Peptides against a protein of PDB entry 4GMN. Designs and how they scored, part 146

Target 1, 375 residues: chain A of PDB entry 4GMN
Amino acid sequence: RYANITLLALVTLASIGTDFQETLVKGNQGSRESPISAADEEWNGFDDADGDAMDVDQKSSSGEDQEEDYEEIDVKEDDEDDDDDSITSEMQADMERVVGADGTDDGDLEDLPTLRELIQTAVPQLIRLSNLPIDSDESLTIQSHALSALNNISWTISCLEFANGENANIHNAWYPTAKKIWRKTILPILEADSADLKLATQVTSLAWAVARVLHGETPTDGNPHRKFISLYHSSKQQAGGNSNSIEEPEDPFQGLGVKCIGVVGSLAHDPAPIEVNREVGVFLVTLLRQSNNVPPAEIVEALNQLFDIYGDEELACDKEVFWKDGFLKHLEEFLPKMRTLTKGIDKRTQPELRTRADEALLNLGRFVQYKKKHA

## One batch from the design tools (peptide; made by RFdiffusion4, then SolubleMPNN)

Design b2_p18_3_s1 (from b2_p18_3, 12 letters changed)
Fold by OpenDDE base, seed 2:
Structure b2_p18_3_s1 (fold): chain B 375 residues (1-375), chain A 18 residues (1-18)
Amino acid sequence: as target 1 above (375 residues)
Amino acid sequence: MELAKKENKESLQQSLEE
């Protein structure tokens, strides 16, 4: 009885976290037509205020109109308008306030009651439930659901803009809670060194969501970046050995390898210790050098993390790691390999992977040019 | 973003089927 009520509450909290994310996406799409895929930010470089816009002569090659008569397969989209009325009017109102809030008020979460209760009331209970002794299948199930709920809430919050003081009230409320999730949920599970890949994947997903907000301010206790790098390597060894199909996730970006890269990348951002940044940067560059044996999605994620970590030339990691360890040369040498990799992805069978690889290839070209200008 | 949705949907579906 109590377990079933707890499980139902955990499932409900996980759903609320997802529905809140959907409402965030819909609310932001009303202001910017670009889906907040964390991948769709074209790395435009830093605006050098010196406006020598290189006139990229768009030679309009007039390719001829071949009218291929595509037979209109009348796929009746049964618009099952499943108006999933699951989004409470209170959650929607909180989301409309988050999207519409001109970022000037250091205000209390008083105006965001649902989000306040999620952060202040629900998350502390989820942390408690995720850290219960595992002594039964029931306790393992409770842990898994608590991790799922924490994951969804953390991912939802990590999709808010916090740059330039935007959503500062939410950031300030979340930041101590995120550190608490890290210390009380993520670290203890990582230290238990479980052979459970499902648990490892859930914890790594949660760690990525938390690290996307905390960046280099993520607690460095116990060298978590090395644990995730070790987990990355262990996941590859298991996939190569026993033909017990860990069903590769249908989405190549859901893989434990991608999540490990995302976590360690996020952990390496300023103000991370230069030693942590270097170990992560060397790991990421090593993936590019070994790209023939690395899934394309992991290469895309490793590139994006390298752009984000080393985009700013004013950061200590640019001079002390990027330039000092000669990363530019490795990125330049990788350009032709990335072109080959991207062209090898079938757009028909893997459209998202192809799009994100085309973007990462474009950004790699721009990034290499930028870094050469500032050398 | 899509990461958390798919995992939650799968986790929710699994929890509803058990």
Scores: peptide ipSAE 0.017, ipTM 0.608, DockQ to the pose 0.552
Fold by OpenDDE base, seed 5:
Structure b2_p18_3_s1 (fold): chain B 375 residues (1-375), chain A 18 residues (1-18)
Amino acid sequence: as target 1 above (375 residues)
Amino acid sequence: MELAKKENKESLQQSLEE
């Protein structure tokens, strides 16, 4: 009875966290381009104002387009009006305020009551529930649902823009809470070194969401980047040995390998210690060098993380890691392999993976050209 | 973006199967 009430409350909190994200996305689609994950933003480079457009003469090879007459199968969308009355009027009003808030205010969430209660009331309870002694299947289920609710809330907040002082009130309220999730939930689970790959996937997803906001300010206690690199390698060894297929997630970007790359990439951003940045950068570049045995989605994520970490030449990691360890040469040598990899992805069966691989290939070309001008 | 939706959907599906 208490377990079922706790489960229902955890499912409800996980739903609220998701519905909050959906409403943020719908609100942003009305004003600007889809909130592409920061990983999916086209690397625009620095606006060198004097960029003479090199006319790349695309010789149009006129392939004969055979117009295959696709019969328009009139799929009657049964409008099941699922009145998803799940979004409360207060939550919708909070979303409209988050999308419109010129966030100059001193970390007060008075105008965002739902988000305030999620951060200040719900998250501390979820952290407590995720730290319960695991002595029964019921306690394991409660931990799993508490991690899912923390994950959904953390992902939703990580999709907010915090650059240029945007959403500063939310950032200021979330930042100490995110550090608490890291120290009280993520680190203890990672230190327990559980053979449970489901739990490892959940905690790695949560770690990525938290690290997307904290970046290089994520607590470095116990070298968490090495634990996620170790988890990445361990996950690949298990997939090769025992046919207990963790069903490869239907979405290739939901794999534990991608999540591990996303976490360690986020941990390597400035102001991360140069040695943490170096170990992560060497790991990511090593994935590109070994690309024949790496899933395409992990290559895409590893490229995006490399662009984000080393895009700014003013950062200490550019000089002390990128140039010093010769990363440019490895990226240049990878360009022809990336073209082959991207062309090998079927647009019909994996459209999203193909799109993101085409974008990552374009960005790799631009990034290599940019770094060569600044060499 | 899809990550939180998929994990909530998986969590909801698991809660409906139990």
Scores: peptide ipSAE 0.016, ipTM 0.608, DockQ to the pose 0.547
Fold by OpenDDE base, seed 4:
Structure b2_p18_3_s1 (fold): chain B 375 residues (1-375), chain A 18 residues (1-18)
Amino acid sequence: as target 1 above (375 residues)
Amino acid sequence: MELAKKENKESLQQSLEE
């Protein structure tokens, strides 16, 4: 009886999370006609502001090689124990509480009472329910429904525009909650390393929705990008071995592989550590190089993530990863393969996949041209 | 997103029929 009431409440919250998307999107669409399909942003490049070409006169100063004879000072290796003052995850969490205490601009959601109750009341309970010990089929069912509700709420919020200070009140209210979902729900499930592909798909979908808002500010504790890359590879090994029907999702973009790519791509955005960005960038470029064995939807997602991560030339990852690791060459070499792949998709049977592949091919051409101009 | 809508809608219908 209590479990059935809890399940009904979870299903109801999951429904409210999806229905609320339609209301939020309709509320914001009163001003801008463009359906924010996060997929339909034609990559236009950065507008070249008419920066006057300052003729930097290359004065060739021929500085003379003075061979300064540095004497070998035999400095004894005193093994100073570097007390790696690794600020414990608890100290970081307490510092975040102390820094967050002064500027509780609790994003004023007075005008959004339903969203406020979802974020402040429902989500904390869903996090708690997703972390219950799994000791029964009933507890597993509760976890699954709690994850579904969290997924729907998180996806709904991730479809809001937060660029240029849009929806800042919602962003500010969601941001600490999103970090809490990550730390309390996503990471523990990923660390449990369960062979349950359904659970892995649910948590990866939730992780993608959360990471689409947090980007490179997503907590890096326990190297989550490597866990999702590992999950990607594990999912491919299982699909190759057991022809037992994991019914491929009817939508090719709902596959676990696409979700893993979407998560790791989102995690690699600025201000992600350069090492995280590099590992993800190398993973994504490797998918393009191995494209003969990669589903078209995963190639489309990997391209979009590469455009989003490396679109801005002002970011440290452009110089330290994109150029340094020679990604442009791999993207250019992939252009003819992408044309072949896209042409191989039947518009009649897979219209969405074909549209998104045609767009990704167009954007790849533009991106390669842009990067060649700014080389 | 749409799959989660479908699964939740089906689950809601089942939970209302029980």
Scores: peptide ipSAE 0.016, ipTM 0.582, DockQ to the pose 0.235
Fold by OpenDDE base, seed 1:
Structure b2_p18_3_s1 (fold): chain B 375 residues (1-375), chain A 18 residues (1-18)
Amino acid sequence: as target 1 above (375 residues)
Amino acid sequence: MELAKKENKESLQQSLEE
């Protein structure tokens, strides 16, 4: 009886979380004609304000092979054993102070009372319900529905524009709550290392929705990017061994692999630590290199994440990772493979996958050209 | 966007089958 009331409340909160999108979007749409799906934004590059469109006639000049001899700089390994244990404790204490500062800058949600109640009243209860001890099928069902409700709320909020100070009141109200979801729901479930692929898929979907708002400001405690990379690899090993048990999602973009890529991509955005960005960037580029064994939807997502992470040349990750680790070469070498992959997708059976692959191919061509101009 | 709508639909469908 109490469980059925709790389940009905969780389903109702999950529904409200999804349907609230129409209300939030209609409130902001007084000025913007079309909801640009953030997934359907064609990467236009950065507008160089001074670009006179010179009609470059393709004259084929055969320039000569200059073999530049790269000298091997023998960098000596100086083994300085610096005890880096001190930085982790101060960063933890500052993170605890920022989480414990009830800075009652209640993002002024006076005009959005339903969203305020969702964030301030419902989400804390959903976090509590998602952390119940799993001792029964009933507690597992409650956790699953609590995660679904958190997911739908988080995805709805992640579809709002926060660039240029848009929706700043919602961002400010959501940001501390998103960090609470991350630390209190996502991390504990990831650390429990459950063999439950349904639970792993739900928590990864929630993690992606949260990370789409927090980006590189997502808490780095316990290297969550490595946990999602490990989960990606584990999911591929299980799919290869037991042909009978994972119903491939009807939608290729709902796969655990796509969700893992979306999470780690979002975690690697500025101001992520350069080493987190590097590990994720290397992971994404490695998927492109291994594309023969990677689902097309995961390639599309990996490309989009690479464009979003490395689009801005002013970011430290452009110099310290993209250029330093030679990512441009790998993207250029992937262009002919992406053309073949995209052409192999049947428009009749997989129209959405084909559209998103055609867009990702176009964006890859533009991105490679942009990066070559800014080399 | 489609993710949240799909998961809501699946969650609602599961709640109707239980």
Scores: peptide ipSAE 0.017, ipTM 0.608, DockQ to the pose 0.550

Design b2_p18_3_s2 (from b2_p18_3, 11 letters changed)
Fold by OpenDDE base, seed 4:
Structure b2_p18_3_s2 (fold): chain B 375 residues (1-375), chain A 18 residues (1-18)
Amino acid sequence: as target 1 above (375 residues)
Amino acid sequence: MELAKKENEASLQQSLEE
């Protein structure tokens, strides 16, 4: 009885979280025409006025398959005690105590009473329910529904524009709550190292939605980017071994691999530590190098994340990672592979995947040209 | 996102039928 009422309440909150997206998007769209899906941001580059577009007719030359024998690099575990000046969880908690004392402008949500109640009343209960001891199938079901409700609310909020001070009241109300979801729900589940792929997919979806708002301000405690990279690799090993049990999601962009890429990409944005940015950047570039074994949807997501992370030349990560680690060369070398990959996608059977791959290919060409001009 | 909506709507419908 109490469980069924709780489950019904959680499912209802998950539905409200989804239906509220349509209301918030329609409320803001009273001023601008088209719903820019979070996928439809064409990388416009910087407005350099003098673009004479030269039509380069590249004739296809058939290159022969050279089998390059990749030698096993025996990585010795050198235990170098790097004194990583990582702000300890205690120092971060003390900084949050010092910063949180003077200026918690609890974002004025007076005009958004439903969103206020979702953020201030429902989300704290959902966080509590997601952290219940798992001692029964009933407690596992409650956790799953609590994560689903948190996911829907977080995704809905992550679809709002926060650039240029848009929706600042919602951002200010959500930001401390998003950090609480991260620290109290996402991190504990990731640290439990559960072999439950369903739970891992749910928490990764929630993590992506949260990280799309927090970006590089997402708490770095326990190196969550490495956990999601590890989860990515583990998910590939399981898919290769057991052909029997996980129906690939009907939507290629709902795969665990895409979600992992979306999380780590979002975590690597400024002001993320340069080390975090580097590890993520190297991971993403490595996916492009290994593209023959990577699903097209994951390549599309990895490209978009690379454009977003390294699009701004004023950021420290441009100099200290993108240029220093030679990412431009890898992106340029990937252009012909991306053309082949995109052409291989059937427009009839996978129209969405093909559209997003055509766009990512266009953006890759623009991005490589931009970076070559600013070298 | 739409998939999560459909799954939640289906789960809600199931929870209303039980």
Scores: peptide ipSAE 0.015, ipTM 0.564, DockQ to the pose 0.234
Fold by OpenDDE base, seed 5:
Parts: sequence; C-alpha cells; structure tokens
Structure b2_p18_3_s2 (fold): chain B 375 residues (1-375), chain A 18 residues (1-18)
Amino acid sequence: as target 1 above (375 residues)
Amino acid sequence: MELAKKENEASLQQSLEE
C-alpha cells in the first residue's frame, strides 16, 4: 500500500515535470527559438562591426522538376480527445508567467507556486528517496522513479534562459538545490560503480540537466568529469561485445554516449579549473580525430560543446587550452570529414540527425574562420 | 570503471603527446 502510493506520487511528479517542459517548449516555439535546440542555435560568433558580407556566388544548377504526384493519404485523425486533465490551472498560470517573464523581477517564487513546491517540497523528498538503501526490487523501483522525477524537473528548469539576469529568482532558488542533487544523489550513485547501465543512463541524464545550469560551478569533488569519460568508454566496449545491447534509443541524441558528452562539456565551462577544461577539451577533440568509430549524434554533441566552451576568447581556457594545445588545427582537419559524415546521413530516415549535423557543419566552418581571424 | 580509468588516462596522455 505505501509503496504503491509512493510510486503513484513519483509518477505524478515525473509527469508534472514533463508537462511543464512540453509547455515551455510549445510556448517558446511561438517565439522562434526552441529551448531544447539551444544546443542547435546557429553560432553567430561575436558581431564584428565590419559587415563585409562575402557574397558567396550561388551558382544556380537548374535541376529538372520531377513532379512526383504524392497521393494525399487522408489519414483520418481519430480525435481521441484524451482529456489530458494532468495540467492544473495553477501549472498553466506558472508556465505562462515563466515564458512571459522579462527577467526584471528579483521577486520570490511567491508568483510561481507550483515551481516553488517542486523545488522546495518535492525535490528534497526525491533526493531522500533516491538515497534509500537498495535491498529489494521495490526499493530499486522507488529509486528509478525518484531519479526520473528529478530528471524531468531538472531538464525543465535547464530549458529556462538564465543569461543576462533572466529568470534570476528561479536560478537563485534552483542553484543550491541543483548542488544538493549533485552531491547527495549523482555523486553517491557514480561512486557506487554499479554495472547497471539503466541506472548509469538515468544518473547521467540527471547529471547533464543539473550541469546545464551549474556549468563550471558544478562541484568538482572526486573529479566527476573523469567518471563520465570512463563511463563513455565503458559503454562503447560493452556495445561491441555482447548481444544484450541496450536497445539503442530510437532517438540518436538520447544515447548514453551523447549524455556523457553533454555532462562533461557542461562541466568544462568557465569557471571550471583549467585542468578539468583541458581534460574535457582533449577528450572532445579526440572524438573528432576518431570520428570513423563514433556515432554521428555524438560528433554533433561534441562539436556543440566545443563551440560553447571555446566561443569566448576572453576566457582563460581559450588561451591556456584552445590555443596552447593546438585545437584549431584539429578542427580544420575535421572539416572535410564532417562534410562527408553529414552527407552520409539519409534525410528521409534520420531527418533530425541530418538537420543538426548540417547546423554543426555550418557552425564548425564559422568557428574555424572566427578563430583564424583572432589568432 | 577502474580499467576504463587507466585506458582513459593512457588515451588522454597519448592525445597530449601527439
């Protein structure tokens, strides 16, 4: 009885976290930038005031119009009105306030009652439940659901803009809680060195969501970046050996490899120690050098993380790591390989992976040009 | 993890020497 009530409460908290994320994504899709695609933002570089747009001469190759008459398959949308009564009027009002917040109010979470209760009441209980002794299948199930709920809440909050003082009230409320999730949930699970790849995937997803907000301010105790790099390599060795492959997720970007790259990339941002930044930067550049044995989605994520980490030339990591360790040469040498990789992705079977690879290729070209101008 | 740590340290060291 108590276990079933706890499981129902955990499923409900995980749903609330997802529904809040979906509504933030839908709200931002009304504005041109999807928040999950913040990693897919076209890297514009720094605006150099000298707008000499090099006119790239579009040579018009006249390809012949084959009008393939696609028969309009009248897919009857069976309007199953699943009354998704899951979203309360209070949650809708909180989501509308978060999407419409111009970041100017240093206000308390008093105006965001649902988000306040998630951060202040629910998350401390989820941390407690994720730390229960695992002595039964019931305790393992409770841990998995508590990690799922923490993941969904943390991902939703990580999709909010915190740049330029936006959502500062939410950031200030979340920041100490995110550090608590890291120290009390993520680190103990990583230190237990479990052979459970499902648990490793759940904790890595949660670690990425938390690290997307904390960046280089993520607690460095016990060198967690090395644990995630080790997990990345261990996951590749297991995929090559035994036919009990974890079903590769239908979405290439939900893979454990991508999640490991996203975590370590986020951990390497300023103000991370230069040694942590260097170890991560070398790992990411090594993936590009070995790209013939790396899934395309992991290459896309590794590129995006390299752009985010080394985009700003004012940061100590630009001089002490990027230039000092010769990363530009490796990025230049990778450009022709990236063009071949991107062209090898079928637009019909993997449209999202192809789009994100085309964007990452464009950004790589711009990033290399930018870094050459500032050399 | 402990074997993967040594392989990762060796791979990192090799990547810094190249």
Scores: peptide ipSAE 0.008, ipTM 0.463, DockQ to the pose 0.019
Fold by OpenDDE base, seed 1:
Structure b2_p18_3_s2 (fold): chain B 375 residues (1-375), chain A 18 residues (1-18)
Amino acid sequence: as target 1 above (375 residues)
Amino acid sequence: MELAKKENEASLQQSLEE
């Protein structure tokens, strides 16, 4: 009886979380007609004010096949000593005090009472319910629904524009709560290393939604990017094994692999540590190099993440990672493979995947041209 | 946008089947 009431409340909160998107968008839409789907923005590059129209003259010169020898980049494992910086229980308690200091810069949500109640009243209870001891099927069901409600709320908020100080009141109210979801829900579930791929998919979706707002300001404690990269690889090994066919999601963009790429990509944005950015950038470029064994939806997501991370030449990651590690060469070499991949997607059976692959191919061409101009 | 809606629809559908 109490469980059924809790489940009904969680389902209701999950539904409110998604329906609220239409009301938030309509409230700001007094001036702009189209909800830009954050997924459908063509990467326009940085607007260089000098709009010289490049006339694309199609000269088909047949250049000869030079077999360039693939030098194996021998990644020397330098065994640098595990200085076990055991975060002392006092540092953890002081971090809990600094994070639990209600800096009452309550972003003024007076005009958004439903969103205020979702953030201030509902989310703290959802965090509590997502951290219940799993001792029964009932506690597992409650955790799953609490994660679904957190996911829907977080995704809805992540679809708001926060660039240029837009929605700053919502951002300021959500930001400490997003960090709390990360530290109190996402990290503990990732550290529990559960073999439950349903739970892993739910927590990874939530992590992506949270990281889409926090970007490189997402807490780096315990190297969460490496945990999601490991989860990506583990998910591929299990899909190759004869075990319980987790029904591949009907939507290719709902796959655990896509969600892992979206999380790590979001974590690598400025102001992420250069080391975190490098590890993620190398991972994403490696997926492009290995594209024959990677689902097309994961390639599309990996490309979009690379454009978003390395679009700005003023960022430290452009010089210290993109140029230093030679990413432009790998993107240029991937162009013909991406054309073949995109042409291989049937528009009749997978229209969305084909559209997003055509866009990612166009953006890859523009991005490579942009980077060559700024080399 | 579409992700959150699809996940809500899936979560709602699961809650109707349980």
Scores: peptide ipSAE 0.016, ipTM 0.595, DockQ to the pose 0.561
Fold by OpenDDE base, seed 2:
Structure b2_p18_3_s2 (fold): chain B 375 residues (1-375), chain A 18 residues (1-18)
Amino acid sequence: as target 1 above (375 residues)
Amino acid sequence: MELAKKENEASLQQSLEE
């Protein structure tokens, strides 16, 4: 009875966390035509004000009108009006306030009651439940559901813009809570060194969501970046030995390898210690050098993390790591390999992976050019 | 984004099978 009520409450909190994310996406689509995930933003570099517009003469090649008679496959759009009545009016009103807030209101979380209760009331209980002694299958199930609820809430909050003081009230409320999740949930699970890959995947997903907000301000206690790098390597050794037991996730970007890269990349951002940044940067560049044995999704994620970490030339990591360790040469040498890798992805079977690989290839070209200009 | 949804769906399915 009490366990079933706890499980139902955890599932409900995990659902609310997801429904918040969907509402944020729908609300932002009303203001921006494309749901570009923060991971899908095309890296445009820094706008140098002196952009001499090179007129690239688009030679209009008049390709001939081959009328290929595409048979109209009458795909009945079953308008399943999934009126997903799951979104509470209070949750929708909170998301409308988050999306519509011109960043001038030092608005207290008083105006965001649902989000306030998630951060201040629910998350502390989820942290408590994730720290229960594992002595039964029931306690393991409770931990798993508590981690899922923490994951969904943390991912939802990590999709908010916090640049330029936007959503500062939410950031200020979340920041100490995110550090608490890290110290009380993530680190203890990582220190237990469990052989449970399901638990490792859940905690790594949560760690990524938390680290996407905390970046280099994520607590470095116990060198967590090395634990995630070790977990990355361990996951590859297990996949090579028992080809029969881990169903590769249907989505290539949901793999434990991608999640590990996302975590360590986020941990390496400024103001991370230069030693942490260097170890992560060397790891990421090493993946590119070994790309023949690395899944394409992990290469895409490793590139995006390298762009984000080393995009700003004013950061200490640019001079002390990127230039000093000769990363530009490795990125330039990787360009022809990335072109081959991207072209090898079938657009029909893996459309998302192909799109994100095409974007990462474009961004790699731009990034290499940018870094050569600013050398 | 799809991460949280798929993990929630998997968690929901597991909770419905118990």
Scores: peptide ipSAE 0.016, ipTM 0.594, DockQ to the pose 0.488

